Peptides against a protein of PDB entry 4M9S. Designs and how they scored, part 17

Target 1, 135 residues: chain A of PDB entry 4M9S
Amino acid sequence: SRGLVGVECITPYSYKSLAMALQRCVEVLSDEDRSALAFAVVMPPGVDIPVKLWSCVIPVDICSNEEEQLDDEVADRLKRLSKRGALLSGKRMPVLTFKIDHIIHMFLKHVVDAQTIANGISILEQRLLEIGNNN

## One batch from the design tools (peptide; aimed at target 1 V26 R34 S35 F107)

Design b1_p15_8_s4 (made by RFdiffusion4, then SolubleMPNN; from b1_p15_8, 8 letters changed)
Fold by OpenDDE base, seed 1:
Structure b1_p15_8_s4 (fold): chain B 135 residues (1-135), chain A 15 residues (1-15)
Amino acid sequence: as target 1 above (135 residues)
Amino acid sequence: MDLVALGRNALLPVP
């Protein structure tokens, strides 16, 4: 039984107000944090995703090829986003995870470029296969 | 594929 995840019918009024509030939140982001938020659209909404999986799609320009430094920088970006309204929800235990809410994810699907979404999904799929083959 | 370059312009203006 695929439970009908109750599509909370955001009234057009609630959606417009939320979109305006989210636009203001996005405008005050750094370019890096804004890019991280854009790529959050490729993640399934309502799921606690480990930082390691976020590192597959969050664009980080690091001077080091150290995987540990990548995960730390990604975690810091996601922590900053989690402090900005309802953009992300962080959980520390048992593992550090972040979740995008369904409403925020729906907003991102409308405001992120369709080619960026398609590319982000393709990159996530490729990197998940690489992680699965190296274990 | 440069994810950083893709991310910089990824967000469209909200109408």
Scores: peptide ipSAE 0.116, ipTM 0.781, DockQ to the pose 0.584
OpenDDE base, seeds 2, 3, 4, 5: peptide ipSAE 0.094, 0.051, 0.114, 0.051; ipTM 0.763, 0.705, 0.785, 0.713

## One batch from the design tools (peptide; aimed at target 1 F107 V111)

Design b1_p16_1 (made by RFdiffusion4)
Pose (drawn by RFdiffusion4):
Structure b1_p16_1 (pose): chain A 126 residues (1-60, 70-135), chain P 16 residues (1-16)
Amino acid sequence: SRGLVGVECITPYSYKSLAMALQRCVEVLSDEDRSALAFAVVMPPGVDIPVKLWSCVIPVLDDEVADRLKRLSKRGALLSGKRMPVLTFKIDHIIHMFLKHVVDAQTIANGISILEQRLLEIGNNN
Amino acid sequence: ETEEALEELRELLAEA
């Protein structure tokens, strides 16, 4: 209910809070990977979820979502790969309340909608 | 300083 700023303090660390640190990991990022990361906010954290359940919210056969999610986990270790039972990714929690009070307030609602939308279109496949 | 850093990052992500 306030993000990482709820716990920022003088620590042996050079950063007042972990968000100030993560700031750079996002700055060095490929412009698009900045995009895919900026959107993985509207994902369930600590939950393993498939490439297609991701192809819905991440921008551009759609494995390209996976490629981005791979660079994203290799570069700052921001995401998480889990090879089988099915090629799936996962967003951890700190790497989430970073994005909550950091990603543009509107892009949160847009991701929520673009998803409930593309979810419903997989509802129409049947 | 933390709030400024987060606003700068918000602006950067809004550019995406």

Design b1_p16_1_s1 (made by RFdiffusion4, then SolubleMPNN; from b1_p16_1, 6 letters changed)
Fold by OpenDDE base, seed 3:
Structure b1_p16_1_s1 (fold): chain B 135 residues (1-135), chain A 16 residues (1-16)
Amino acid sequence: as target 1 above (135 residues)
Amino acid sequence: DVEAALERTRELLASA
């Protein structure tokens, strides 16, 4: 298993119409897809991010430890999120990437647990440095 | 600060 457990981004906040709409969208997601969405908060908004880099923070529980299979599982989750409209946008060419919009990112910053954000950023930074050092 | 941390990750992502 990879990533953080017990991630919850559901909020009782219902003051703004946008928040209410997004809350409803998040509530109908599976637990694993909702967790993946929560960790999207650690990515900079408006940037096309390769799946490999998403896999640094998206929690995955699969039988295989092969990196290629991990990326495939992450890609499937991100693809499902992209089918929920504005949650994520996928781009196939030239490289498969996913992007979080500023509006969604702003929402996540307010509803995702602060410790989850901090831990996710720390993990991302660590993994990115490791990738950079291995190049 | 979350915004500062996001800026660091943006820079790291650009270098990856």
Scores: peptide ipSAE 0.249, ipTM 0.816, DockQ to the pose 0.033
OpenDDE base, seeds 1, 2, 4, 5: peptide ipSAE 0.246, 0.248, 0.200, 0.197; ipTM 0.815, 0.818, 0.795, 0.775

Design b1_p16_1_s2 (made by RFdiffusion4, then SolubleMPNN; from b1_p16_1, 7 letters changed)
Fold by OpenDDE base, seed 5:
Structure b1_p16_1_s2 (fold): chain B 135 residues (1-135), chain A 16 residues (1-16)
Amino acid sequence: as target 1 above (135 residues)
Amino acid sequence: DVEEVLERTRRLLASA
């Protein structure tokens, strides 16, 4: 399994800004979904990203290392995020992709802790190199 | 750096 600490931002205050609204959305997420959202910070915003790439950084606890199983679990989390506060935008055709908008991405840059960002970067860099070498 | 990694990802997506 692979898991990292996600966003932990909570406020008792009413919505005072878009950021505050997003914070409320994050607060109601499960730990798993919030962690997945946190690692979206290392994805380029405004781009339809295939689940395969999301699976490079989204922390998942699966029974096996089968790629399809990993992708399925990641997809489920991303689907939930897309249904909660429009945190992501999903497309099923021609291939399953998810996109994070610039505004939400900017929010994540401010609220995701530096260590999580650093870890996500390292993981993604490694996976991208591996993918590149396999092509 | 976040931006560097984002750019790498963009390049990957653009090429495949």
Scores: peptide ipSAE 0.397, ipTM 0.868, DockQ to the pose 0.029
OpenDDE base, seeds 1, 2, 3, 4: peptide ipSAE 0.333, 0.219, 0.233, 0.364; ipTM 0.855, 0.795, 0.799, 0.857

Design b1_p16_1_s3 (made by RFdiffusion4, then SolubleMPNN; from b1_p16_1, 8 letters changed)
Fold by OpenDDE base, seed 1:
Structure b1_p16_1_s3 (fold): chain B 135 residues (1-135), chain A 16 residues (1-16)
Amino acid sequence: as target 1 above (135 residues)
Amino acid sequence: EVEEKLAETTALLASS
């Protein structure tokens, strides 16, 4: 398993806007799916991101360290998120990718803890360097 | 290009 610890998305917003609807959706997520959503804030909105890159920041606590299994687990989480409203949009062809929309990204920027964002960025940068060295 | 978009977003978020 990876030593990445996710955080919960918390917001004081009530049902007045899209943000309130999104908050309701977030509240019913499992801890691991909510953590995955939180770290999605580090991804560029409106861009189809390959699962391999998502796996750099999505924490996996209860899985094998085999890369294939990690990517599959991440894909499963992202698929679940894509089935919950407009949180993510998936595309299978030509390769499996997921995209976060600008509106959702803006929501996350305001509700995800600043330290979590900073940590996610650091983790992503570190993992990208590692991937680059392995290729 | 995904890598460039990642870098741009990371920079923006780090500056926020």
Scores: peptide ipSAE 0.337, ipTM 0.868, DockQ to the pose 0.031
OpenDDE base, seeds 2, 3, 4, 5: peptide ipSAE 0.294, 0.175, 0.304, 0.310; ipTM 0.850, 0.772, 0.856, 0.857

Design b1_p16_1_s4 (made by RFdiffusion4, then SolubleMPNN; from b1_p16_1, 11 letters changed)
Fold by OpenDDE base, seed 1:
Structure b1_p16_1_s4 (fold): chain B 135 residues (1-135), chain A 16 residues (1-16)
Amino acid sequence: as target 1 above (135 residues)
Amino acid sequence: SVQEELEKTTKLLSSS
């Protein structure tokens, strides 16, 4: 499976217990949530990102192509991630946003494969252009 | 801005 390297990966963390905890969190994720987490590596750490922008990179397999349903599904995945070892930090006010911590981002940079990173960047750039054309 | 931060991050990742 592409996306994340195996849970036995070597991490550069000085704090071994934290690395082990993060690996355990990744291990128990569903395939779709793990994929969402992998693509989170393309987001800027420490920045509150609105769900609309998260939806540009997180793949969703839903029957409806309605934008509101897409955003809701993405939000649900991000919420689940935020509940597992605080992989993300959610903020409801004034607008629903999610933020990846610098520590988590550093972890992802080492465990997400290069192909996934490249794909995420390409998808994000493409979707941003599309959004710009519709504004 | 968020857009600026996104661009900086993707550029850094693509160059690494």
Scores: peptide ipSAE 0.537, ipTM 0.915, DockQ to the pose 0.032
OpenDDE base, seeds 2, 3, 4, 5: peptide ipSAE 0.535, 0.537, 0.533, 0.533; ipTM 0.915, 0.915, 0.914, 0.914

Design b1_p16_2 (made by RFdiffusion4)
Pose (drawn by RFdiffusion4):
Structure b1_p16_2 (pose): chain A 126 residues (1-60, 70-135), chain P 16 residues (1-16)
Amino acid sequence: SRGLVGVECITPYSYKSLAMALQRCVEVLSDEDRSALAFAVVMPPGVDIPVKLWSCVIPVLDDEVADRLKRLSKRGALLSGKRMPVLTFKIDHIIHMFLKHVVDAQTIANGISILEQRLLEIGNNN
Amino acid sequence: PLYPSNSEAKILPVPP
């Protein structure tokens, strides 16, 4: 209910809070990976979820979502790969409340909608 | 239908 700023303090670390640190990991990022990351906010954290359940919210055969999610986990270790039972990724929690009070307030609602939309279109496949 | 866009992705800087 306040993000990482709820716990920021003088620590042996050079950063007042972990968000100031993560700030850079996002700054060095490929412009688009900055995009895929900026959207993975609207995902469930600590939950393993498939490439297609991702192909819905991440921008551009759609494995390209996976490629971005791979560079994203290789570069700052922001995401998380889990090869089988099915090629799936996962957003951890700190790497989430970073994005919550950091990603643009509108883009949160837009990801919520673009998803409940593309979810419904997989509802129409049947 | 709705599609995500790279131009919609915005990340705010963390203040000191």

Design b1_p16_2_s1 (made by RFdiffusion4, then SolubleMPNN; from b1_p16_2, 5 letters changed)
Fold by OpenDDE base, seed 4:
Structure b1_p16_2_s1 (fold): chain B 135 residues (1-135), chain A 16 residues (1-16)
Amino acid sequence: as target 1 above (135 residues)
Amino acid sequence: SLVPKSSDAKILPVPP
């Protein structure tokens, strides 16, 4: 039984207030963290996603080609986002995962540029296919 | 492998 994620019908007013608050939160982010948040929109909301999968879409300017460093840098970005309100929820055990809240995801769907979303989805799909073929 | 660049992401202002 897939539990009906109760779509809390946020009233338009509550949505506007929340959207304004979220906008302010987004504005104070660094460019890197803001970009990470933008690409978070491609992940399904309410699902604990392993950092490895986040690393498929979170942009990281890596000076090193080490895969381990990529995951760490991604994790650091996601951790920073998780500390800024309810943007993300992190879980350390058994595996480090992050979850985007449904409300935040809904917000991002409306404010992230459509081309950014499309690109992010495409990149995610490509990376997942690569991972799947290498397993 | 195309890693998305930070510059590729854009968040738009909240519609009024």
Scores: peptide ipSAE 0.250, ipTM 0.820, DockQ to the pose 0.601
OpenDDE base, seeds 1, 2, 3, 5: peptide ipSAE 0.240, 0.244, 0.246, 0.246; ipTM 0.817, 0.816, 0.818, 0.818

Design b1_p16_2_s2 (made by RFdiffusion4, then SolubleMPNN; from b1_p16_2, 5 letters changed)
Fold by OpenDDE base, seed 5:
Structure b1_p16_2_s2 (fold): chain B 135 residues (1-135), chain A 16 residues (1-16)
Amino acid sequence: as target 1 above (135 residues)
Amino acid sequence: SLVPKASDAKILPVPP
C-alpha cells in the first residue's frame, strides 16, 4: 500500500502572520515548556493522547523513580502549554488527555529541527515497546 | 530510563 504522501499545502498568506505570532509565543516560553512543545511534534494531530504516552517524549527531570510523579510533572507542563493560545487542548474526562491542534502541528513540523524530530520519534518508539513488553 | 533532555530540543526561527 503506497501511502499517499499528502502534500500539506502551507498557504503562505495565513502562514506568515500565524507563524510570526506563534514564533513570538514560543520565544516567551520557559526553556522547559519550549522543549515540551518541540517534542509535541511527534504526536499525531487531532488525537486525544493520554498523559502516560506524552510522558514518553516530554523531557522531565524528576527526583523520584515513581511513574506517578513523572506523569504529574508532564501534565503540569502540558497544562501550561494549553493556556498559551491554541497550542494544546486538554480533556479531563473520561481520562486526562491532551491534543495538539493540526495547525500548530503543521507549524512545528516546519520549525522544529529535523534531528529533534528524529530523536523524539526514536524515543517514543522505544518507550512504547517497553510499555508493550511489560504488559 | 530513556527520557529526552531539554538540550536535545531545538525550535528554529521562522524564516522571513
Scores: peptide ipSAE 0.294, ipTM 0.841, DockQ to the pose 0.624
OpenDDE base, seeds 1, 2, 3, 4: peptide ipSAE 0.287, 0.289, 0.290, 0.298; ipTM 0.836, 0.826, 0.833, 0.834; seeds 1, 4 fail the geometry check

Design b1_p16_2_s3 (made by RFdiffusion4, then SolubleMPNN; from b1_p16_2, 5 letters changed)
Fold by OpenDDE base, seed 4:
Structure b1_p16_2_s3 (fold): chain B 135 residues (1-135), chain A 16 residues (1-16)
Amino acid sequence: as target 1 above (135 residues)
Amino acid sequence: SLKPKASDAKILPVPP
């Protein structure tokens, strides 16, 4: 699937049409994948973000306390999202990263609940501080 | 470690 990376919002109408298409795409997601997509809004758009940082905000119920399994499960969710149009763009080399499109990010900023965004940012900040202190 | 719960995420309908 060619990512929407080349789609520019030329007009408000184009944005509305795209938003409607994206809404339909979101509606067919599983609850887990939809939640992952919602929290993707806290990431800066257009930046390749390593899975480790995504794992700070992507909700995953892990059967194991192994950190490696957490990253793998997060990666699987992000991979599923990346296969659904241009929601995310994955890069495998040199390090597995995912990037949110500017247009998708703009869409999410409008449709994700403000409290969800605030919570996601808070969690990300807290987790980054923890990572920074452990290094 | 406060991980977000999947249930905490809400996507609202696109305004008409």
Scores: peptide ipSAE 0.325, ipTM 0.865, DockQ to the pose 0.614
OpenDDE base, seeds 1, 2, 3, 5: peptide ipSAE 0.321, 0.324, 0.323, 0.323; ipTM 0.864, 0.865, 0.865, 0.864

Design b1_p16_2_s4 (made by RFdiffusion4, then SolubleMPNN; from b1_p16_2, 6 letters changed)
Fold by OpenDDE base, seed 4:
Structure b1_p16_2_s4 (fold): chain B 135 residues (1-135), chain A 16 residues (1-16)
Amino acid sequence: as target 1 above (135 residues)
Amino acid sequence: SLVPRAEDAKILPVPP
């Protein structure tokens, strides 16, 4: 039973207005950044998540298979998203992390395609298992 | 292993 993260009761009106504003923000993103934002829905809201875990679900096209380059590219995407209002918030210390706010997460749950969500969860679970087995 | 792909991500319009 995932504890009811206190649904801040956004009034339906406030939600609609906010959702429309967020939709506009999403529309101006590049395709790559928009895809990253979509997969961000699989992360728990309000938690500072290390970039390494984000890299499990954020799609990037890199020329090298080096994990460091992957994390850097993911971080760059997340940084760009963090500069777009309240989409994400980043912390550099002690470890580079990004957090999705509950409101943004709620928005994404409603607008991200169900199949995308399912795929993202499956990918995350698989990658976490792989990480766990390699340690 | 499943790799996340940008083309697999879809954001829909805000429901009315």
Scores: peptide ipSAE 0.330, ipTM 0.864, DockQ to the pose 0.669
OpenDDE base, seeds 1, 2, 3, 5: peptide ipSAE 0.324, 0.329, 0.327, 0.340; ipTM 0.862, 0.863, 0.863, 0.867; seed 5 fails the geometry check

Design b1_p16_3 (made by RFdiffusion4)
Pose (drawn by RFdiffusion4):
Structure b1_p16_3 (pose): chain A 126 residues (1-60, 70-135), chain P 16 residues (1-16)
Amino acid sequence: SRGLVGVECITPYSYKSLAMALQRCVEVLSDEDRSALAFAVVMPPGVDIPVKLWSCVIPVLDDEVADRLKRLSKRGALLSGKRMPVLTFKIDHIIHMFLKHVVDAQTIANGISILEQRLLEIGNNN
Amino acid sequence: TTAAEKLLESLKKLAE
């Protein structure tokens, strides 16, 4: 209910809070990977979810979503690969409350809608 | 692209 700023303190660390640190990991990022990351906010954290359940919210056969999610986990270790039972990724929690009070307030609602939308279109496949 | 720019602006606001 306040993000990482709820716990920021003087620590042996050079950063007042972990968000100031993560700030750079996002700054060095490929412009688009900045995009895919900026959107993975509207994902369930600590939950393993498939490439297609990701192809819905991440921008551009759609494995390209996976490629981005791979660079994203290799570069700052921001996401998480889990090879089988099915090629799936995962967003950890700190790497989430970073994005919550950091990603543009609108883009949160837009990801929520673009998803409930593309979810419904997989509902129409049947 | 626009979302990336907005993220950078939000990061600068966080640093302030």

Design b1_p16_3_s1 (made by RFdiffusion4, then SolubleMPNN; from b1_p16_3, 7 letters changed)
Fold by OpenDDE base, seed 4:
Structure b1_p16_3_s1 (fold): chain B 135 residues (1-135), chain A 16 residues (1-16)
Amino acid sequence: as target 1 above (135 residues)
Amino acid sequence: MDVAKALLENLKKLAA
């Protein structure tokens, strides 16, 4: 089971209009969606990433979901994030992918906890190695 | 997966 890790994103850029706007967007997110957004920091900005790879790092509590529905749950969260303006952009065809904007990525690098970033990198690295070995 | 390989390279940059 992959437990949901609660992450609160707080910006130190209180007087920057862009940061303020982004902070407001983050604050209205559910805990689950906010956590998903936090871990988006480990993805390269400007790259269309398949949902399967997002699911490697996005925390999902599968105690309430079937493991086979992991990608669907992740996709739903990312879809919700994509509705929040520039946070993420989704592409449905030919394969469902999501992309983080460069500006958002820079924002996240400064507001996401360093330990969360480190953990996300470690987890993603491990999962990618596993995927690579299985293909 | 080619994308996975690219992501691994990116991770190295993020970890640096």
Scores: peptide ipSAE 0.209, ipTM 0.817, DockQ to the pose 0.033
OpenDDE base, seeds 1, 2, 3, 5: peptide ipSAE 0.201, 0.208, 0.123, 0.205; ipTM 0.808, 0.815, 0.731, 0.813

Design b1_p16_3_s3 (made by RFdiffusion4, then SolubleMPNN; from b1_p16_3, 8 letters changed)
Fold by OpenDDE base, seed 4:
Structure b1_p16_3_s3 (fold): chain B 135 residues (1-135), chain A 16 residues (1-16)
Amino acid sequence: as target 1 above (135 residues)
Amino acid sequence: MDVAKKLLENLEKLRK
């Protein structure tokens, strides 16, 4: 299985109007989409990242044995996030990628709990190394 | 491969 299951983002952060708006946006997300957003904090902001790499850390409630199906589920979540304000930006061509903006990333660094961040870093690193060894 | 390397570099930054 790829990604983490059942981890939610804690978003008590309120700084300025933007933070409040983002908080409201996060609150209306489903639990699974909110979890996906939380783990986006481990991604570098402003970088177009292929879905395959997102799937290394994005939580999936129901894991599929088929990697393609797993990636599709992750893609669907990321697409939903991209439609909710400026949470993510997606590109379909030439390859389906998603990127997190700097301002959103900064917000997440403040509102995502340290343990979730640490876990996300550890898991993503492990998955990336595994992928690297296979290439 | 290039993106993966960039991701790893970012993780190093996040650990600091």
Scores: peptide ipSAE 0.622, ipTM 0.930, DockQ to the pose 0.035
OpenDDE base, seeds 1, 2, 3, 5: peptide ipSAE 0.620, 0.621, 0.619, 0.618; ipTM 0.932, 0.932, 0.931, 0.930

Design b1_p16_3_s4 (made by RFdiffusion4, then SolubleMPNN; from b1_p16_3, 6 letters changed)
Fold by OpenDDE base, seed 5:
Structure b1_p16_3_s4 (fold): chain B 135 residues (1-135), chain A 16 residues (1-16)
Amino acid sequence: as target 1 above (135 residues)
Amino acid sequence: MEVAEALLENLKKLRE
């Protein structure tokens, strides 16, 4: 296993019409996809992020701990999210990346548990520092 | 990675 334990978004959230629509999209996701979406909150909105970096925070416990397999699993989850309600935007060329839009990001900031956000930040920071130190 | 620095900066922002 890798990453944080999956966390569900807080439901229901129906303050605004757009939020309601997004909430409905989130509710129909699988637990694993919803968890992946939740951790997107720690990514900068509007930035194309390589799958390698997504894999730092997206929880994976199905496949082996081999990096390539983990990245593949993460990519699959993110791909599904990109096909559902435009929750993410994916690009395949030149490198597979995914981006969260500002509006989705704002939504997540409100519906993802504060402790989960804090933990995600810590994990990502740690991984980034490790990557930097290893290079 | 080129995006790493941007991510770190974003994390700082999120903590504020």
Scores: peptide ipSAE 0.589, ipTM 0.925, DockQ to the pose 0.034
OpenDDE base, seeds 1, 2, 3, 4: peptide ipSAE 0.583, 0.589, 0.589, 0.584; ipTM 0.924, 0.924, 0.924, 0.922

Design b1_p16_4 (made by RFdiffusion4)
Pose (drawn by RFdiffusion4):
Structure b1_p16_4 (pose): chain A 126 residues (1-60, 70-135), chain P 16 residues (1-16)
Amino acid sequence: SRGLVGVECITPYSYKSLAMALQRCVEVLSDEDRSALAFAVVMPPGVDIPVKLWSCVIPVLDDEVADRLKRLSKRGALLSGKRMPVLTFKIDHIIHMFLKHVVDAQTIANGISILEQRLLEIGNNN
Amino acid sequence: SFPKPDVLDSLKEYLE
Protein backbone atom coordinates (compact mmCIF):
# COMPACT_ATOMS: atom_id res chain seq x y z
CA SER A 1 0.00 0.00 0.00
CA ARG A 2 2.99 2.37 -0.47
CA GLY A 3 5.48 0.15 -2.41
CA LEU A 4 9.22 -0.24 -1.51
CA VAL A 5 9.10 3.29 -0.03
CA GLY A 6 7.35 1.74 2.92
CA VAL A 7 10.56 0.20 4.05
CA GLU A 8 13.35 2.49 2.77
CA CYS A 9 16.02 3.13 5.41
CA ILE A 10 19.73 3.74 5.90
CA THR A 11 21.25 0.35 5.24
CA PRO A 12 24.77 -0.92 4.46
CA TYR A 13 23.53 -0.72 0.89
CA SER A 14 24.36 2.31 -1.30
CA TYR A 15 20.60 2.69 -2.06
CA LYS A 16 18.01 4.16 0.10
CA SER A 17 15.58 1.55 -1.27
CA LEU A 18 15.73 -1.32 -3.68
CA ALA A 19 13.62 0.65 -6.19
CA MET A 20 16.45 3.15 -6.69
CA ALA A 21 18.60 0.29 -7.63
CA LEU A 22 16.19 -1.39 -9.95
CA GLN A 23 15.72 2.00 -11.58
CA ARG A 24 18.93 1.46 -13.56
CA CYS A 25 18.26 -2.10 -14.56
CA VAL A 26 15.21 -0.66 -16.34
CA GLU A 27 17.13 2.33 -17.76
CA VAL A 28 19.77 0.14 -19.53
CA LEU A 29 16.96 -1.86 -21.05
CA SER A 30 16.12 -2.26 -24.74
CA ASP A 31 13.29 0.25 -25.40
CA GLU A 32 10.86 -2.63 -26.06
CA ASP A 33 11.99 -4.77 -23.23
CA ARG A 34 11.20 -1.63 -21.24
CA SER A 35 7.78 -2.10 -22.71
CA ALA A 36 7.29 -5.81 -21.95
CA LEU A 37 8.53 -5.19 -18.42
CA ALA A 38 6.36 -2.14 -18.03
CA PHE A 39 3.36 -4.34 -18.73
CA ALA A 40 4.13 -7.53 -16.79
CA VAL A 41 2.77 -5.51 -13.81
CA VAL A 42 -0.69 -6.70 -14.51
CA MET A 43 0.39 -10.32 -14.04
CA PRO A 44 -0.01 -12.53 -11.11
CA PRO A 45 3.21 -12.75 -9.14
CA GLY A 46 4.61 -15.89 -7.61
CA VAL A 47 2.44 -17.66 -10.10
CA ASP A 48 3.66 -19.66 -13.01
CA ILE A 49 1.83 -18.59 -16.18
CA PRO A 50 2.22 -19.64 -19.88
CA VAL A 51 3.72 -17.82 -22.92
CA LYS A 52 0.25 -17.33 -24.44
CA LEU A 53 -1.23 -15.99 -21.18
CA TRP A 54 1.66 -13.57 -21.65
CA SER A 55 1.25 -12.95 -25.43
CA CYS A 56 -1.88 -11.08 -24.34
CA VAL A 57 -0.40 -8.16 -22.40
CA ILE A 58 3.27 -7.92 -23.84
CA PRO A 59 3.56 -5.67 -26.96
CA VAL A 60 4.97 -6.03 -30.60
CA LEU A 61 3.80 -17.53 -34.28
CA ASP A 62 4.18 -15.56 -30.98
CA ASP A 63 7.20 -16.82 -29.24
CA GLU A 64 8.62 -13.34 -29.52
CA VAL A 65 6.95 -12.71 -26.18
CA ALA A 66 9.14 -15.47 -24.81
CA ASP A 67 12.28 -13.99 -26.36
CA ARG A 68 11.59 -10.71 -24.61
CA LEU A 69 10.77 -12.47 -21.34
CA LYS A 70 14.10 -14.35 -21.72
CA ARG A 71 16.26 -11.16 -22.30
CA LEU A 72 14.27 -9.72 -19.40
CA SER A 73 15.30 -12.50 -17.05
CA LYS A 74 18.96 -12.63 -18.41
CA ARG A 75 19.33 -8.81 -18.00
CA GLY A 76 18.84 -7.87 -14.40
CA ALA A 77 17.21 -11.16 -13.60
CA LEU A 78 13.83 -9.54 -13.61
CA LEU A 79 11.60 -12.38 -14.72
CA SER A 80 12.00 -16.21 -14.35
CA GLY A 81 12.16 -19.10 -16.84
CA LYS A 82 10.86 -22.61 -16.05
CA ARG A 83 11.34 -24.84 -19.04
CA MET A 84 8.71 -27.64 -18.55
CA PRO A 85 5.84 -28.74 -17.87
CA VAL A 86 5.14 -26.04 -20.43
CA LEU A 87 7.32 -23.08 -21.48
CA THR A 88 6.22 -20.61 -18.76
CA PHE A 89 7.53 -17.48 -17.03
CA LYS A 90 6.95 -15.92 -13.69
CA ILE A 91 7.13 -12.54 -12.05
CA ASP A 92 8.59 -12.54 -8.61
CA HIS A 93 7.09 -10.14 -5.92
CA ILE A 94 9.77 -7.41 -5.29
CA ILE A 95 10.21 -7.10 -8.96
CA HIS A 96 6.46 -6.46 -8.95
CA MET A 97 5.91 -3.73 -6.16
CA PHE A 98 8.65 -2.07 -7.97
CA LEU A 99 6.53 -1.76 -11.08
CA LYS A 100 3.21 -1.07 -9.23
CA HIS A 101 4.13 2.43 -7.85
CA VAL A 102 6.48 2.95 -10.84
CA VAL A 103 4.71 2.08 -14.03
CA ASP A 104 2.44 4.83 -15.42
CA ALA A 105 -0.90 4.83 -13.48
CA GLN A 106 -2.92 4.56 -16.71
CA THR A 107 -0.88 1.73 -18.23
CA ILE A 108 -1.91 -0.37 -15.24
CA ALA A 109 -5.61 0.00 -16.13
CA ASN A 110 -4.81 -0.52 -19.83
CA GLY A 111 -3.07 -3.77 -19.16
CA ILE A 112 -5.96 -4.88 -17.00
CA SER A 113 -8.36 -4.18 -19.86
CA ILE A 114 -6.19 -5.51 -22.81
CA LEU A 115 -6.00 -8.66 -20.88
CA GLU A 116 -9.61 -9.15 -19.82
CA GLN A 117 -10.19 -8.45 -23.50
CA ARG A 118 -7.78 -10.96 -25.03
CA LEU A 119 -8.83 -13.43 -22.39
CA LEU A 120 -12.40 -13.08 -23.66
CA GLU A 121 -11.29 -13.64 -27.26
CA ILE A 122 -9.82 -17.02 -26.21
CA GLY A 123 -13.26 -17.45 -24.72
CA ASN A 124 -14.68 -17.05 -28.24
CA ASN A 125 -12.40 -19.76 -29.73
CA ASN A 126 -14.88 -22.21 -28.29
CA SER P 1 -2.82 -0.91 -29.68
CA PHE P 2 -0.39 -0.62 -26.79
CA PRO P 3 0.24 2.73 -25.12
CA LYS P 4 3.76 3.85 -24.58
CA PRO P 5 4.47 3.77 -20.80
CA ASP P 6 6.40 6.62 -19.22
CA VAL P 7 8.34 4.39 -16.87
CA LEU P 8 11.44 6.57 -16.54
CA ASP P 9 9.52 9.66 -15.52
CA SER P 10 7.46 7.65 -13.09
CA LEU P 11 10.70 6.32 -11.59
CA LYS P 12 12.01 9.87 -11.03
CA GLU P 13 8.75 11.01 -9.49
CA TYR P 14 8.56 7.95 -7.25
CA LEU P 15 12.13 8.25 -5.99
CA GLU P 16 11.73 11.93 -5.13

Design b1_p16_4_s1 (made by RFdiffusion4, then SolubleMPNN; from b1_p16_4, 7 letters changed)
Fold by OpenDDE base, seed 3:
Structure b1_p16_4_s1 (fold): chain B 135 residues (1-135), chain A 16 residues (1-16)
Amino acid sequence: as target 1 above (135 residues)
Amino acid sequence: SFPKPKILEGMKKYLA
């Protein structure tokens, strides 16, 4: 497809096959997991990010506001994403972290709406500031 | 507040 032709990434796989695979992966996600994936676009690619920072941008609607429970719920969503076509890569040791690859991140930049990206960045900046001030 | 992501619509446009 024409959309991936503009992506400059070295991969052993064709852009068409990758796009089709990603499309199928996204379509079979639950609404909650798909939303989590969308907001992953605000994270820097190729960086192992602790769950605490992911929790700043991943929406949780039905869970308690307790910090421990929030992180656990976010971690569960990210774990599911890591098992779906390697949308994320998780590490348990030494610290539980998740990473988005550059190619997936570039895909998200093309498919996630601009308003979601802008709002996600704003929320992340605000929450990071609050965390920094409390330490 | 979190807006409703439009990833499915964006994906259709991107792959067209």
Scores: peptide ipSAE 0.317, ipTM 0.860, DockQ to the pose 0.724
OpenDDE base, seeds 1, 2, 4, 5: peptide ipSAE 0.291, 0.299, 0.311, 0.299; ipTM 0.851, 0.851, 0.860, 0.853

Design b1_p16_4_s2 (made by RFdiffusion4, then SolubleMPNN; from b1_p16_4, 7 letters changed)
Fold by OpenDDE base, seed 5:
Structure b1_p16_4_s2 (fold): chain B 135 residues (1-135), chain A 16 residues (1-16)
Amino acid sequence: as target 1 above (135 residues)
Amino acid sequence: SFPKPKILEGMKKYLS
């Protein structure tokens, strides 16, 4: 199997054990949560990102178009991913944020297809622009 | 609009 090239992160886990753990984690996720994990690759690693910004790159299909409900649904998905340990880490105070670690981010860069990454970045940029213009 | 990610396929390739 391939190794994680360019991973500069201190971890107590070996590549083999991490790979097996990640494989199991990804396989048991729902389609929605797995998609959320994939698009986490567009976020900078090691940064606490507010839920509102996560909502720019997490696909959500809900009945309501209210922003509050969208953020809540995104938060729920990210919370579930956070329960998988190294996938995401959440912080409630002072503002609810989620962070992707460098090693997981590097893993995602290798397993998520380039087109999906490019599309995700494009969508993020567009939505950030819209948010900025509406402030 | 978001495309459907192919993370499972990518993971299989990477971890093989």
Scores: peptide ipSAE 0.285, ipTM 0.848, DockQ to the pose 0.696
OpenDDE base, seeds 1, 2, 3, 4: peptide ipSAE 0.279, 0.271, 0.041, 0.268; ipTM 0.847, 0.844, 0.672, 0.844

Design b1_p16_4_s3 (made by RFdiffusion4, then SolubleMPNN; from b1_p16_4, 8 letters changed)
Fold by OpenDDE base, seed 2:
Structure b1_p16_4_s3 (fold): chain B 135 residues (1-135), chain A 16 residues (1-16)
Amino acid sequence: as target 1 above (135 residues)
Amino acid sequence: SFPKPKILEGMEKYLK
């Protein structure tokens, strides 16, 4: 297996140094934010993803089943992640979206548990089908 | 990992 050391990326920093910095950033996150970041690996990198789609995979415990409340909570978590700079990029206009960069995505692919990735993909697939059937 | 093509197709409908 290639592993983390075998990953190549174009950055002003060495990948190893970046990985160490990212690891430190991840470690200081809350459990909720760290979980959100983990599931970001399910998203295609370099794409501005609407919050609605993020809400399909980001685990949130809410009292109400209202989609609006779910989106708001998810957005708050993603906003906090975006403040960490390299983790996510937020875009407020014209539509609130968040994007994971290729470098971060590659990092996550190597550090996020395979079962988590598989679960996220499965959940996203299911939720998208459900949304599609309801429209 | 990268989403399966089927998932991407589903997502693309909501990206616009």
Scores: peptide ipSAE 0.126, ipTM 0.767, DockQ to the pose 0.030
OpenDDE base, seeds 1, 3, 4, 5: peptide ipSAE 0.030, 0.018, 0.020, 0.022; ipTM 0.605, 0.520, 0.513, 0.516

